# Peptides against a protein of PDB entry 4JHK, part 30

Target 1, 212 residues: chain A of PDB entry 4JHK
Amino acid sequence: EDYKIQSFDLETQKLLKTALKDPGSVDLEKVSSVIVDQSLKDQVFSREAGRICYTIVQAEAKQTNGSVFRRNLLNRLQQEFKAREETRKRSTQEWVCLVSFICNIFDYLKVNNMPMVALVHPVYDCLFRLAQSDALKNEEEVDCLVLQLHRIGDQLEKMNVQLMDELFNLLRDGFLLQEDLSSMGRLLLLEILEFRAGGWKLSDTAQKYYYS

## One batch from the design tools (peptide)

Design b1_p20_1_s3 (made by RFdiffusion4, then SolubleMPNN; from b1_p20_1, 8 letters changed)
Fold by OpenDDE base, seed 1:
Structure b1_p20_1_s3 (fold): chain B 212 residues (1-212), chain A 20 residues (1-20)
Amino acid sequence: as target 1 above (212 residues)
Amino acid sequence: SLLEEIRKKSEEAFKKWNES
């Protein structure tokens, strides 16, 4: 398989390639750190990072029955999550990358074909933060919120429907009541409201309206 | 508040994971 790692230097690319095939031969803490660092700067990579992480986890499990990479990955994720408010204050771009990465890990890094329960509340925490009025006025944050809900909303709802109901109450209020939403932001909120209402699917009519 | 509760549960979730 091919992975989008062209943004890394040659040495790091080699490190990642080796980790994918022979994780026992590399420093998996370093590998996890590199992946997280890049994911916090590149939202496109953050999506690919989920797939990369899953592959490394599987490779290590098969090779040594170990979980060093996953442990280090989640430890770093915890650190970044803990500092999420400071990150948001410093850089909206880094903040949305963090959210994207957490959601992507949730999406890809499954155990026994099930989402990691430990990530459910952290993911909701991020999404609820994006649903606050001060975030909804920023189109970049709205884009992130809607994108994640499109990707993992159905999975998250299965894990906790009550939280999803509360989240969408906020989104509905934002759509209806918040005055400083951008036109696109308001459109995106409407779309995602309809998306969930339709069972996390778009009707043919809605698909044509929003994406044609 | 709900937000506070989610925050606490999020932090707890990570702690539990690290202990597992």
Scores: peptide ipSAE 0.335, ipTM 0.873, DockQ to the pose 0.884
Fold by OpenDDE base, seed 5:
Structure b1_p20_1_s3 (fold): chain B 212 residues (1-212), chain A 20 residues (1-20)
Amino acid sequence: as target 1 above (212 residues)
Amino acid sequence: SLLEEIRKKSEEAFKKWNES
């Protein structure tokens, strides 16, 4: 398997490669920290990070039936989550990377082939924050919100349809009532409203309309 | 409020995970 880890120095790449094959031979706390740090800088990597994390979790489970890596990963996520408002104030880019990473972890790390129940409310918390008026006016935050809903919206809805209904009420109100939305932001909100209404999928015609 | 409830449950979820 190939993993997108060229953004790290050679020493860190070696560390990650070893963790993927022999997690018991490396410092898994350090590995988790490195992955989270990079995910907070690079939204593209955050997607790959989910795949990497899944592989390490599976490797550790097979090797020692342990869950040290997953615990360290979640502990770091908790720390970043607690500071999410400060992160948003400091850097919109880091904030959307954090949201993206949490959502990707939700997407990749399954428990008995099911989404992690423990991440449901944290994910909704992030998405509801992105659905507030002060966030909807920022295209970068709207893009993040819509991207995550495209990726995990169907899974998240199955976990709690009531919260999803409430979230989309906010998105509908933003689309219809908020005056300081950008043209692209408004278009993205409309697209995601239709995406859910269509069963979390778009027709080929709709896809061309919104993304051509 | 709904937001407060989500926040509370989110924090509880992380705590429960750490205790497992």
Scores: peptide ipSAE 0.336, ipTM 0.874, DockQ to the pose 0.873
Fold by OpenDDE base, seed 4:
Structure b1_p20_1_s3 (fold): chain B 212 residues (1-212), chain A 20 residues (1-20)
Amino acid sequence: as target 1 above (212 residues)
Amino acid sequence: SLLEEIRKKSEEAFKKWNES
């Protein structure tokens, strides 16, 4: 299986490749740190990072029945999550990367093919933050919010429909009442409202209308 | 507020996560 790690230097690529196949032979704390650091810089990589993390977790479990990598990964994630407001203040780009990463971990890093229950509230926390008025006026944050809901909204709703209802109440209010939304931001909110209403899917015609 | 409640539950969730 091929993993998209070309953005790293050759030494780091070697480290990651070894971790994927023989996790017991590398420093898994270092591996987790490298993955998190890059995920906070590159939103595209954050998607791949979820898949990479899952593979390493599975490889370690099979090799040693251990969970060192997962523990280090989650510890780092917790640290970044706790500092999320400072991150947002410092860099919108890093903030949306953090949200993207945590959502992708939720999507890929499953236990017995089930979502990690422990991540449900943290994910909703991030999405609710993106749904606040001060975030909705920033198109980059709206893009992130809508993208994550497209990817994992159906799974999140299954975990807690009440929170999803509350989240979409905020999105509806933003769409209808907030004056400083960009035209694209408003369009994206409308699309995601329709997306959920349609059972977390859109027709090809609707898809072209909103995203062409 | 709801946001504060979610934040609290999020922090608690991570604590439980680290213990598992």
Scores: peptide ipSAE 0.316, ipTM 0.867, DockQ to the pose 0.857; fails the geometry check
Fold by OpenDDE base, seed 3:
Structure b1_p20_1_s3 (fold): chain B 212 residues (1-212), chain A 20 residues (1-20)
Amino acid sequence: as target 1 above (212 residues)
Amino acid sequence: SLLEEIRKKSEEAFKKWNES
């Protein structure tokens, strides 16, 4: 398996590689902290982080029957989630990285081969925040919102269709009524509306229209 | 409000994590 960890220094890369193969030989609290810290700075890594975390969780479970890494990871995630509004005010980039990370953890980190039910409302919380008018006017936030819905929208809807309906009501209102959307933002909202309407799939014609 | 409800449930979800 190949993991995208080139953004770390060589020492940290070695730490992560060891954690992936032999988690019992490293400080898993440190590993979790490193992963979360980098996920808050690098959205590309945020996507990869979910896969890395899943692998470490499985490796630790098999090696020591432990769950130290997962516990530390979720504790840190809770802390960052609680501070999400402060993070958003400080840095839009860090905020969208946080959302991306939470969504990717939901996507990849299964417990007993099941989605983490406990993450459902926190994920919706983040997506609803991105669907507010003050966020929809920021193209970076719209990009994040639409990206996450492409990645996990179908899974998330299966967990709570009522919340998904409410979320998309906000997105439709934003698309139709909000005046300060960028042209690209408006286009992205339309695309995601059609994406869901099509069963979380785009037709070839629609794909060409939006992404060619 | 809906937003308040989601926030409350999200907070509750994390509390459950702490208890587990």
Scores: peptide ipSAE 0.337, ipTM 0.874, DockQ to the pose 0.814

Design b1_p20_2 (made by RFdiffusion4)
Fold by OpenDDE base, seed 1:
Structure b1_p20_2 (fold): chain B 212 residues (1-212), chain A 20 residues (1-20)
Amino acid sequence: as target 1 above (212 residues)
Amino acid sequence: EEDEELQELIEEDIELFEES
């Protein structure tokens, strides 16, 4: 399989490739740290990171019946989640990368094709933060919010429909009542409201945009 | 699909995540 890891130096690329094929031969704590660090800098990579993480988890389980990588990954994820407000204050870009990464881990790191229950509340917490008025006025945060809901909204709703209803109440209020939304932000909110109302089904145009 | 052995390992780590 082909993984997009060109942003790393050659030594790190080798490390990642080895982790994917022979996880028992590398420092899996270091591997997890490298993946998380890059995911916090590159939102595009965060999507790829989900696939990489899933593959490493499977490989380690099969090779050694171990879970060193997943433990380190989840521990680091928890640390970053706890510090999310400080991250947001420091850099909106890093904040949306963090949200993207958490959502992608939720999407890819599944148990028998089911989401990890432990990630449900953290994901919703991130999305609720993006749905606050101070975040909705920032187009890049709105874009992140809408992107995640397109990717995992249907899965999240299946896990907790009450939280999804509450979230969309905030989004509807933002769309209708908040005055300092950008034009694009308002359009994105309308689009996602309609997306859910339509049963989380994408138009051909939207599918190309969100999954290209 | 993931085998039961892998699922057990993941469930253990889920507990760890919740406690961290």
Scores: peptide ipSAE 0.022, ipTM 0.622, DockQ to the pose 0.085
Fold by OpenDDE base, seed 2:
Structure b1_p20_2 (fold): chain B 212 residues (1-212), chain A 20 residues (1-20)
Amino acid sequence: as target 1 above (212 residues)
Amino acid sequence: EEDEELQELIEEDIELFEES
């Protein structure tokens, strides 16, 4: 299986490749740090990061019955999550990368093909933050919000439908009542409202608005 | 389907994250 790690230098690529194949032979704390650091800078990488993390977790568990990587990963994620407001204030880009990373970890680090329960509330907290009025006016944050809901909304709803209802109440209100949304932001909110209403499937209308 | 041993290893990590 190929992993998209070309954005790293050759030394780091080697480290990651070794972690994927022989996790017991590398510093898994360092590996986790590298992955998190890059994920906080590159939103595109975050999805691949989730897949990489899943593989390393499984490989370490199988090889040594260890959990050093996952433990370090989750601890780092916890730290970043706790500091999320400061991150948002510092850089919208880093903030949306953080959200993307958390969501992708939720998506890929499954246990028995089920999401990690511990990540449910952190994910919702991030999405709720993106659904606040001050965030909805920022197209970059709306893009992130909608993207994550497209990717993991159905899974999140299965974990907690009440929170999803509350979240979408905010999105509906934003769509209907908030005046300082960008045109694209408004379209994206409409699309995601329709997406959920359609059972987390794209409608023809949603397809037109989101991808045309 | 995930290995049961992997499941057990994850449980402690889940608890750590929930402390946030």
Scores: peptide ipSAE 0.022, ipTM 0.625, DockQ to the pose 0.065
Fold by OpenDDE base, seed 5:
Structure b1_p20_2 (fold): chain B 212 residues (1-212), chain A 20 residues (1-20)
Amino acid sequence: as target 1 above (212 residues)
Amino acid sequence: EEDEELQELIEEDIELFEES
């Protein structure tokens, strides 16, 4: 298997490769920390991070029947989630990376081939925050919101349709009533409203864009 | 790919996350 880890130095790449094949021979707390740190500053990596995390979780379970990596990963996510408002104030880029990472972990770390229930409310909380007026005026936050809904909206709706309805009420109101949206932001909101109304179905072109 | 033993380990971690 090939993993996109070129953003790390050679020593860290070796660490990650070893964790993927022989997790018992490395410091899994350090591995989880490195993955989270990189995911918080590189939104493109966050997608790959989900795949890497899934592989390490499976490898550790098979090798030692352990869950050290996943425990450290989830604990770190919990810490970052709690500090999300401070992160948003400090850096919009770091904030959208955090949201992207949480959503990708939701997408990849399944329980009995189903999304992790514990992440449902944290994910919705992040998306609801992006749906507030002060966030909708920022095109970077709107882009993040729409991207995540394209990737996991159908799964998230199956977990809690009531929260999804409430979220899309906010998006509808933003689209119709908020005056300080950018032109692109308004178009993105319209697109995601129509996307859900169409049953979360992607065209071949859209599939390549959102899942590349 | 997940067996029952792995599921039990995941449930333990889920509980920790839900405490936040």
Scores: peptide ipSAE 0.025, ipTM 0.649, DockQ to the pose 0.066
Fold by OpenDDE base, seed 3:
Structure b1_p20_2 (fold): chain B 212 residues (1-212), chain A 20 residues (1-20)
Amino acid sequence: as target 1 above (212 residues)
Amino acid sequence: EEDEELQELIEEDIELFEES
């Protein structure tokens, strides 16, 4: 299996590759920190990070029946989540990377082939923050919101339909009532409203765009 | 059902998600 880790230096790439195959031979706290740090800088890697993390979790479970990596990963994720408002104020780019990373962990880091229940509210909290008026005026935040809903919206709705209804009430209000949306932002909101109304079904072209 | 060890780990640090 090929993992997209070209953004790392060669030494770090070697570390990650070793973690994927022999997690017991590396410092898994360091590995988790490296993955989180890069995910906060590169949203494309953030998507790949979920898959990498799941593989390491499974490899460690198989090798030692341990969960050191997962523990360190989730603890770091929780720390970043706690500081999310500070992150948003400092850098919109880092903020949307954080949201993307949390959503990708939700998507890939399954337990018994099911989403982690404990991540449901944190994910919704991030999406609700992106749905506030001060965020909807920023196209980068709207892009992030719509992208995550395309990727995990159906799963999130299955976990809590009431929160999804409340979220989309905000999105409808933003689309209809908010005056300082960009043209693209307004189009993206309309598209995601229609996407959910259509049962979260993607065309082949849209599927390639959101899941490539 | 979620892994019991994972649930314990999450419960130990759940306040990090709830403080906001």
Scores: peptide ipSAE 0.024, ipTM 0.644, DockQ to the pose 0.069

Design b1_p20_2_s2 (made by RFdiffusion4, then SolubleMPNN; from b1_p20_2, 9 letters changed)
Fold by OpenDDE base, seed 1:
Structure b1_p20_2_s2 (fold): chain B 212 residues (1-212), chain A 20 residues (1-20)
Amino acid sequence: as target 1 above (212 residues)
Amino acid sequence: SEEERLQELIDQDIAAFLAS
């Protein structure tokens, strides 16, 4: 199986490839750090990172019955989550990458084919932050919010429907009441409101209207 | 089974995440 790791230098690419095939022969703490660092810089990679992380977790468990990689990954994720406000102040791009990464880890690292309970509140906290008025006026943050809800919204709702209702109350209020939304931002909010109302599915009519 | 062993490892990491 091929993984998109061309953004790394050749030495790091070799490290990642070895971690995927023979995790016991590499420094898995370093591997986790490299993946997190790159995910904070490249939103496209953050999606691939989830798949890579899942594969390494499976490989290490099978080879050595270990969990060094996953433990270090989750610890680093928690550290970045705690510092999320400072990250947002420093760089909107890094902030949306962080949210994307957390959501992708939530999507790929499952327990009994269910999302990790430990990540439910951190994911909602990130989405609620994106749903605040100061974030909704930034199209980059709205893009991130709507993208994650498209990817994992149905799973999140199953974990906590009350939080999802509260989140969408904020999104509805933003759509109806906030005056400084961009045209695209307002369109995206309307789309995601309809997406959830339709059972987390996009109708053929909506598909043509929003993504033609 | 291998799947059960992986589940145990995941549960341990979740517990560690919540405790930190």
Scores: peptide ipSAE 0.113, ipTM 0.700, DockQ to the pose 0.064
Fold by OpenDDE base, seed 4:
Structure b1_p20_2_s2 (fold): chain B 212 residues (1-212), chain A 20 residues (1-20)
Amino acid sequence: as target 1 above (212 residues)
Amino acid sequence: SEEERLQELIDQDIAAFLAS
């Protein structure tokens, strides 16, 4: 199986590959740190990170019956989540990468396709933060919000429909009432509102309309 | 099974995560 890890230097790539195949032979705390650090810098990688993490978790469990990697990963994730407001203040880019990473971990780090319940509220908290007026005016944050809802919105709703309703009330209000949205931001909000209304599906015609 | 063992590990880590 191929993993998109070309953004790392060769030594780190080797480390990650070894972790995927022989996790018992590497420092899994270091591996988790490397993955999180890169995910905070590269939103594209953050998606791949979820898949990589899932594979390492399975490999370690199978090889050593251990969970060192997952424990370290979750600890780091919790640290970053708790510091999310400071991260947002420091760098919008890192903030949206953090949200993307948390959402992708939620999406991939599953057992029998069941999500980690512990991540449900953290994910919603991130999405609610992106749905605030000060975030909706930033196209980068709107892009992130809409992207995550496209990826995991249906799963999140199954976990807590009440929170999803509240979230989309904010999005609707933003779409209708907020004046300093970018044109693209407004279009994205409308699209995601319709996406959920359509059962988390988008028609071909709608897809063409919004993304042509 | 391997899957059952993995689920057990996940449950343990989730519990630890929530407690932290």
Scores: peptide ipSAE 0.037, ipTM 0.661, DockQ to the pose 0.065
Fold by OpenDDE base, seed 2:
Structure b1_p20_2_s2 (fold): chain B 212 residues (1-212), chain A 20 residues (1-20)
Amino acid sequence: as target 1 above (212 residues)
Amino acid sequence: SEEERLQELIDQDIAAFLAS
């Protein structure tokens, strides 16, 4: 498989490639740290990070029957999640990267082909934070919120429809009532409202309108 | 099976995550 790891230096790329193929030969704690660190800096990488993490998890399990990588990954994820408010205060960019990373781990690290139950509430907590008024006024946060809902909204809803209803109540209220939304933010909220209403898919008309 | 073993490892990691 081809993985997008060009953002790393050559030595780190080699480390990651080795982890993907021969995880028992590398420091998997270090590998997990590298992936998390980069995911917190690059939102684009966060999507790829999920896929990479899944592959390493599978490889380690098959090769050594181990779980060092996952344990370290989840531990680090929990640490970052706990500090999410401080991260948000420090940098909106780092905050949305964190959310993206958590959501993509949710998307890729499946348990019996189902989303990891342990991540459901953390993911919702992040999305609810993005749905607060102080976040909705920031286009970067709205972008992140809408992107994640496009990617994993249907899965999240299956895990907890009540939380999804509550979340979208906030989004509806934001769209209708909040005055300091950017024009693009308002457009994105409308789009995601329609997206869910359409069963987490875009109609042909909506596709042309928003993404042509 | 191999898949069952993987699931056990994942379950352990989930438990660890929740305890963190």
Scores: peptide ipSAE 0.113, ipTM 0.702, DockQ to the pose 0.065
Fold by OpenDDE base, seed 3:
Structure b1_p20_2_s2 (fold): chain B 212 residues (1-212), chain A 20 residues (1-20)
Amino acid sequence: as target 1 above (212 residues)
Amino acid sequence: SEEERLQELIDQDIAAFLAS
């Protein structure tokens, strides 16, 4: 498999590649730390990070029946999640990267295609935070919110439809009532409202309208 | 099975995550 890890230096790339193939030969705590750190800086990498994490988890389980990597990863995620408000205050970019990373871990780190139940509420909490008025006025946060809902919204709804209804009530109110949304932000909210209403799918015509 | 064992490990980690 090919993984997009060109953003790392060569030494770190080698470390990651080794972890993917022979996890028992590397410091998996260090590997988890490196992945989380980079995911907090690069939202594009966050999606790859999810896939990488899943592969390492599978490889370690198969090779040594171990869970060092997963344990360290989950611990770090919990720490970052708890500090999310501080992160948001420090850097909007890091905040949206954090949300993206948590969502991608939810999306990829599965067993028998089952989501990690422990991540359901953290993911919703992040999305609810993005749906608050102070966040909806920031286009970068709206972009993140809508992107995650496109990626994992249908899965999240299956885990807890009540929370999804509550979330979309906020989004509807934001779209209809909030005055300081950007033009693009308002369009994105409308699109995601229609996306869910359409069963988490978008017609080709609608796709062209919103993204062309 | 191997898959069942992996699921067990994940469940344990999830439990730990919820407790943290």
Scores: peptide ipSAE 0.104, ipTM 0.681, DockQ to the pose 0.066

Design b1_p20_2_s4 (made by RFdiffusion4, then SolubleMPNN; from b1_p20_2, 7 letters changed)
Fold by OpenDDE base, seed 1:
Structure b1_p20_2_s4 (fold): chain B 212 residues (1-212), chain A 20 residues (1-20)
Amino acid sequence: as target 1 above (212 residues)
Amino acid sequence: SMDEELQKLIDEDIEAFLAS
């Protein structure tokens, strides 16, 4: 299986490739740090990062019955989450990358085919932050919010339907009441409201309307 | 604050998960 790691230098690429095949032979703390750092810079990579992380976790578990990589990954993720407001103030781009990364880890890093319970509240916290009025007026943040809900909304709802109801109350209010939304932002909010109402499925008509 | 309480829960959940 091929992984998209061309954005890294050759030395780091070798490190990642070795981690995927022989995790016991590399510094897994360094590997986790490199993956998180790149995910905070490149939103496209964040989805690939989830897949890479899952593979490394499985490889280490199989090879040494260890969990060094997962431990370091989650610790770093926790640190970044704690600093999320400072990150948002510093860079909207880094902030949406952080949210994307957390959501992708939630999506890919499963245990017994179930999401990590420890990530449920962090994910909801990020999505609730994106649903605040000061964030909804920023199209980049709305894009991130809607994208993540498309990817993992159904899974999150299964974990906590009450929080999902509260989140969508904010989105409904934003759609109906907030005046400084962009036209695209308003369309995206409407689409995601309909997406959930349709059981986290997009109708053929809606697909054509929003993505043609 | 609500944020502090949430972080405590996250820390506990992570520790519990890693210990399992």
Scores: peptide ipSAE 0.028, ipTM 0.651, DockQ to the pose 0.261
Fold by OpenDDE base, seed 5:
Structure b1_p20_2_s4 (fold): chain B 212 residues (1-212), chain A 20 residues (1-20)
Amino acid sequence: as target 1 above (212 residues)
Amino acid sequence: SMDEELQKLIDEDIEAFLAS
């Protein structure tokens, strides 16, 4: 299979390719660190990272019944999550990349098509943070929030409908009451409100916008 | 099966994640 890893140098690309095929022959802690570091800087790669991580997890389990990669990945994710407020303060870009990465891991790292329950609350916590008034005024954060809800909103709702209702109450209030939203931000909030109301189904126009 | 074994390993990692 082909994976989007062109952003790495050739040596690192080789490392990742080897991890995908023969995880027992590489330092899986290093592999996890490389993937997380790049995902925190590049949101496009973050999406691919979820698929890569899933493949490595499967390969290691099949080869050695090991979980070194997944353990290191989740530990690093937890560390970044705990420091999320500091990350947001330092860099909005890094913050939205972090949220995107957590959501992508939630989306891809499944067993028997089931999400990891341990990631449900962390994901919601990130989305709730993006739904606060100080975040909604930033178009970059609104973009991230709406994108993640398009990708995994239906899955999250199945895990906890109460939290989803609470989240969308905040989004509705933001749309209706907050004065310092950008024009695009307001449109995105309206769109996502309608998206959920429509059963989390993408229109052809929305599909092109978010996934082209 | 591999899937069942993987799920067991993931469950262990989840417990560790929640405990840390």
Scores: peptide ipSAE 0.024, ipTM 0.615, DockQ to the pose 0.067
Fold by OpenDDE base, seed 2:
Structure b1_p20_2_s4 (fold): chain B 212 residues (1-212), chain A 20 residues (1-20)
Amino acid sequence: as target 1 above (212 residues)
Amino acid sequence: SMDEELQKLIDEDIEAFLAS
């Protein structure tokens, strides 16, 4: 399998590649740190990071029946999640990267082809935060919110339809009632409202846009 | 299965953290 790790230096790429194939031969704490750090500053990488993490988790489990990588990954994720408000205040970019990362971990780090139940609420918490009025006025946050819902909305709804209903009530209200939305933000909210109403089904064009 | 056990461990880890 090919993984998009070109953003790392050659040494780190080697480390990651080794972790993917022979996790027992590398410092998995370091690997997890590298992945998280990059995911928190590069939103594009966050999706690939989810896939990488899943592969490493599976590889370690099969090789040594260990969970060092997962433990370190989740611990770091939890730390970042707990500090999410501070992160948001410091940098919108870092905040949306965090949200993207946690959503992509939810998307890819599956067991028995099922999402991690324990991540459902943390993901919703992030999305609900993005759905608040102070966040909806920021186009970057709206972009993130809509992107994640496009990617994992259907899965999240299956896990908890009530929370999804509540979330979309906020989005509807934002679309209809909030006056300080950007034009693009308003369009994105409308689009995602219609996307869910349509059963989370992507058109061919939309699929290329979000998953190319 | 191994997958089920892994899921359990993951869920427990996350739940423990969120509860702290």
Scores: peptide ipSAE 0.027, ipTM 0.624, DockQ to the pose 0.110
Fold by OpenDDE base, seed 4:
Structure b1_p20_2_s4 (fold): chain B 212 residues (1-212), chain A 20 residues (1-20)
Amino acid sequence: as target 1 above (212 residues)
Amino acid sequence: SMDEELQKLIDEDIEAFLAS
């Protein structure tokens, strides 16, 4: 199986590959730290980090029936989540990468094919933060918000429809009432509103209209 | 605070997850 780890140096790539196949032979705390650090810097990697993490979790469970990697990963994730406002203040890029990473972990790191309940509120909190007026005026944050809702919106709604309704009330208000949205930001908000209204599906014509 | 209460809930969920 091919994993998108080209952004790492060769030594780190070797570490990750070993973790994927023989997790008992590496420092899994270090592996988790490396994955999180890179996910905060590289949007491309952050999109694939969930899949990598899931594979390592499964490999460790199979090899030693252990959960060292998962524990360290979740601890680091919690740490970054707690510091999310400071991260946003420091770097919008790192902030949106953090959101993307958390959402990808939610998407891939499942137990018995079900999302982790522990991640539902953190994900919603991130999306609600992106839906605030000070974030909606930033196109990079709007891009992130809409992207995550496209990826995991249907799953999140199944976990808590009330929170999803509240979130989309904010998005609708932003679309209708906020004056300092970019043209693209406004278009993306409209698209995601219609996306959910259509059962988290877009027609081919709508897809062409918004993303041509 | 709201954040502290939510984080406590998250911590509990994480612990439950790790114990499963």
Scores: peptide ipSAE 0.028, ipTM 0.637, DockQ to the pose 0.282; fails the geometry check

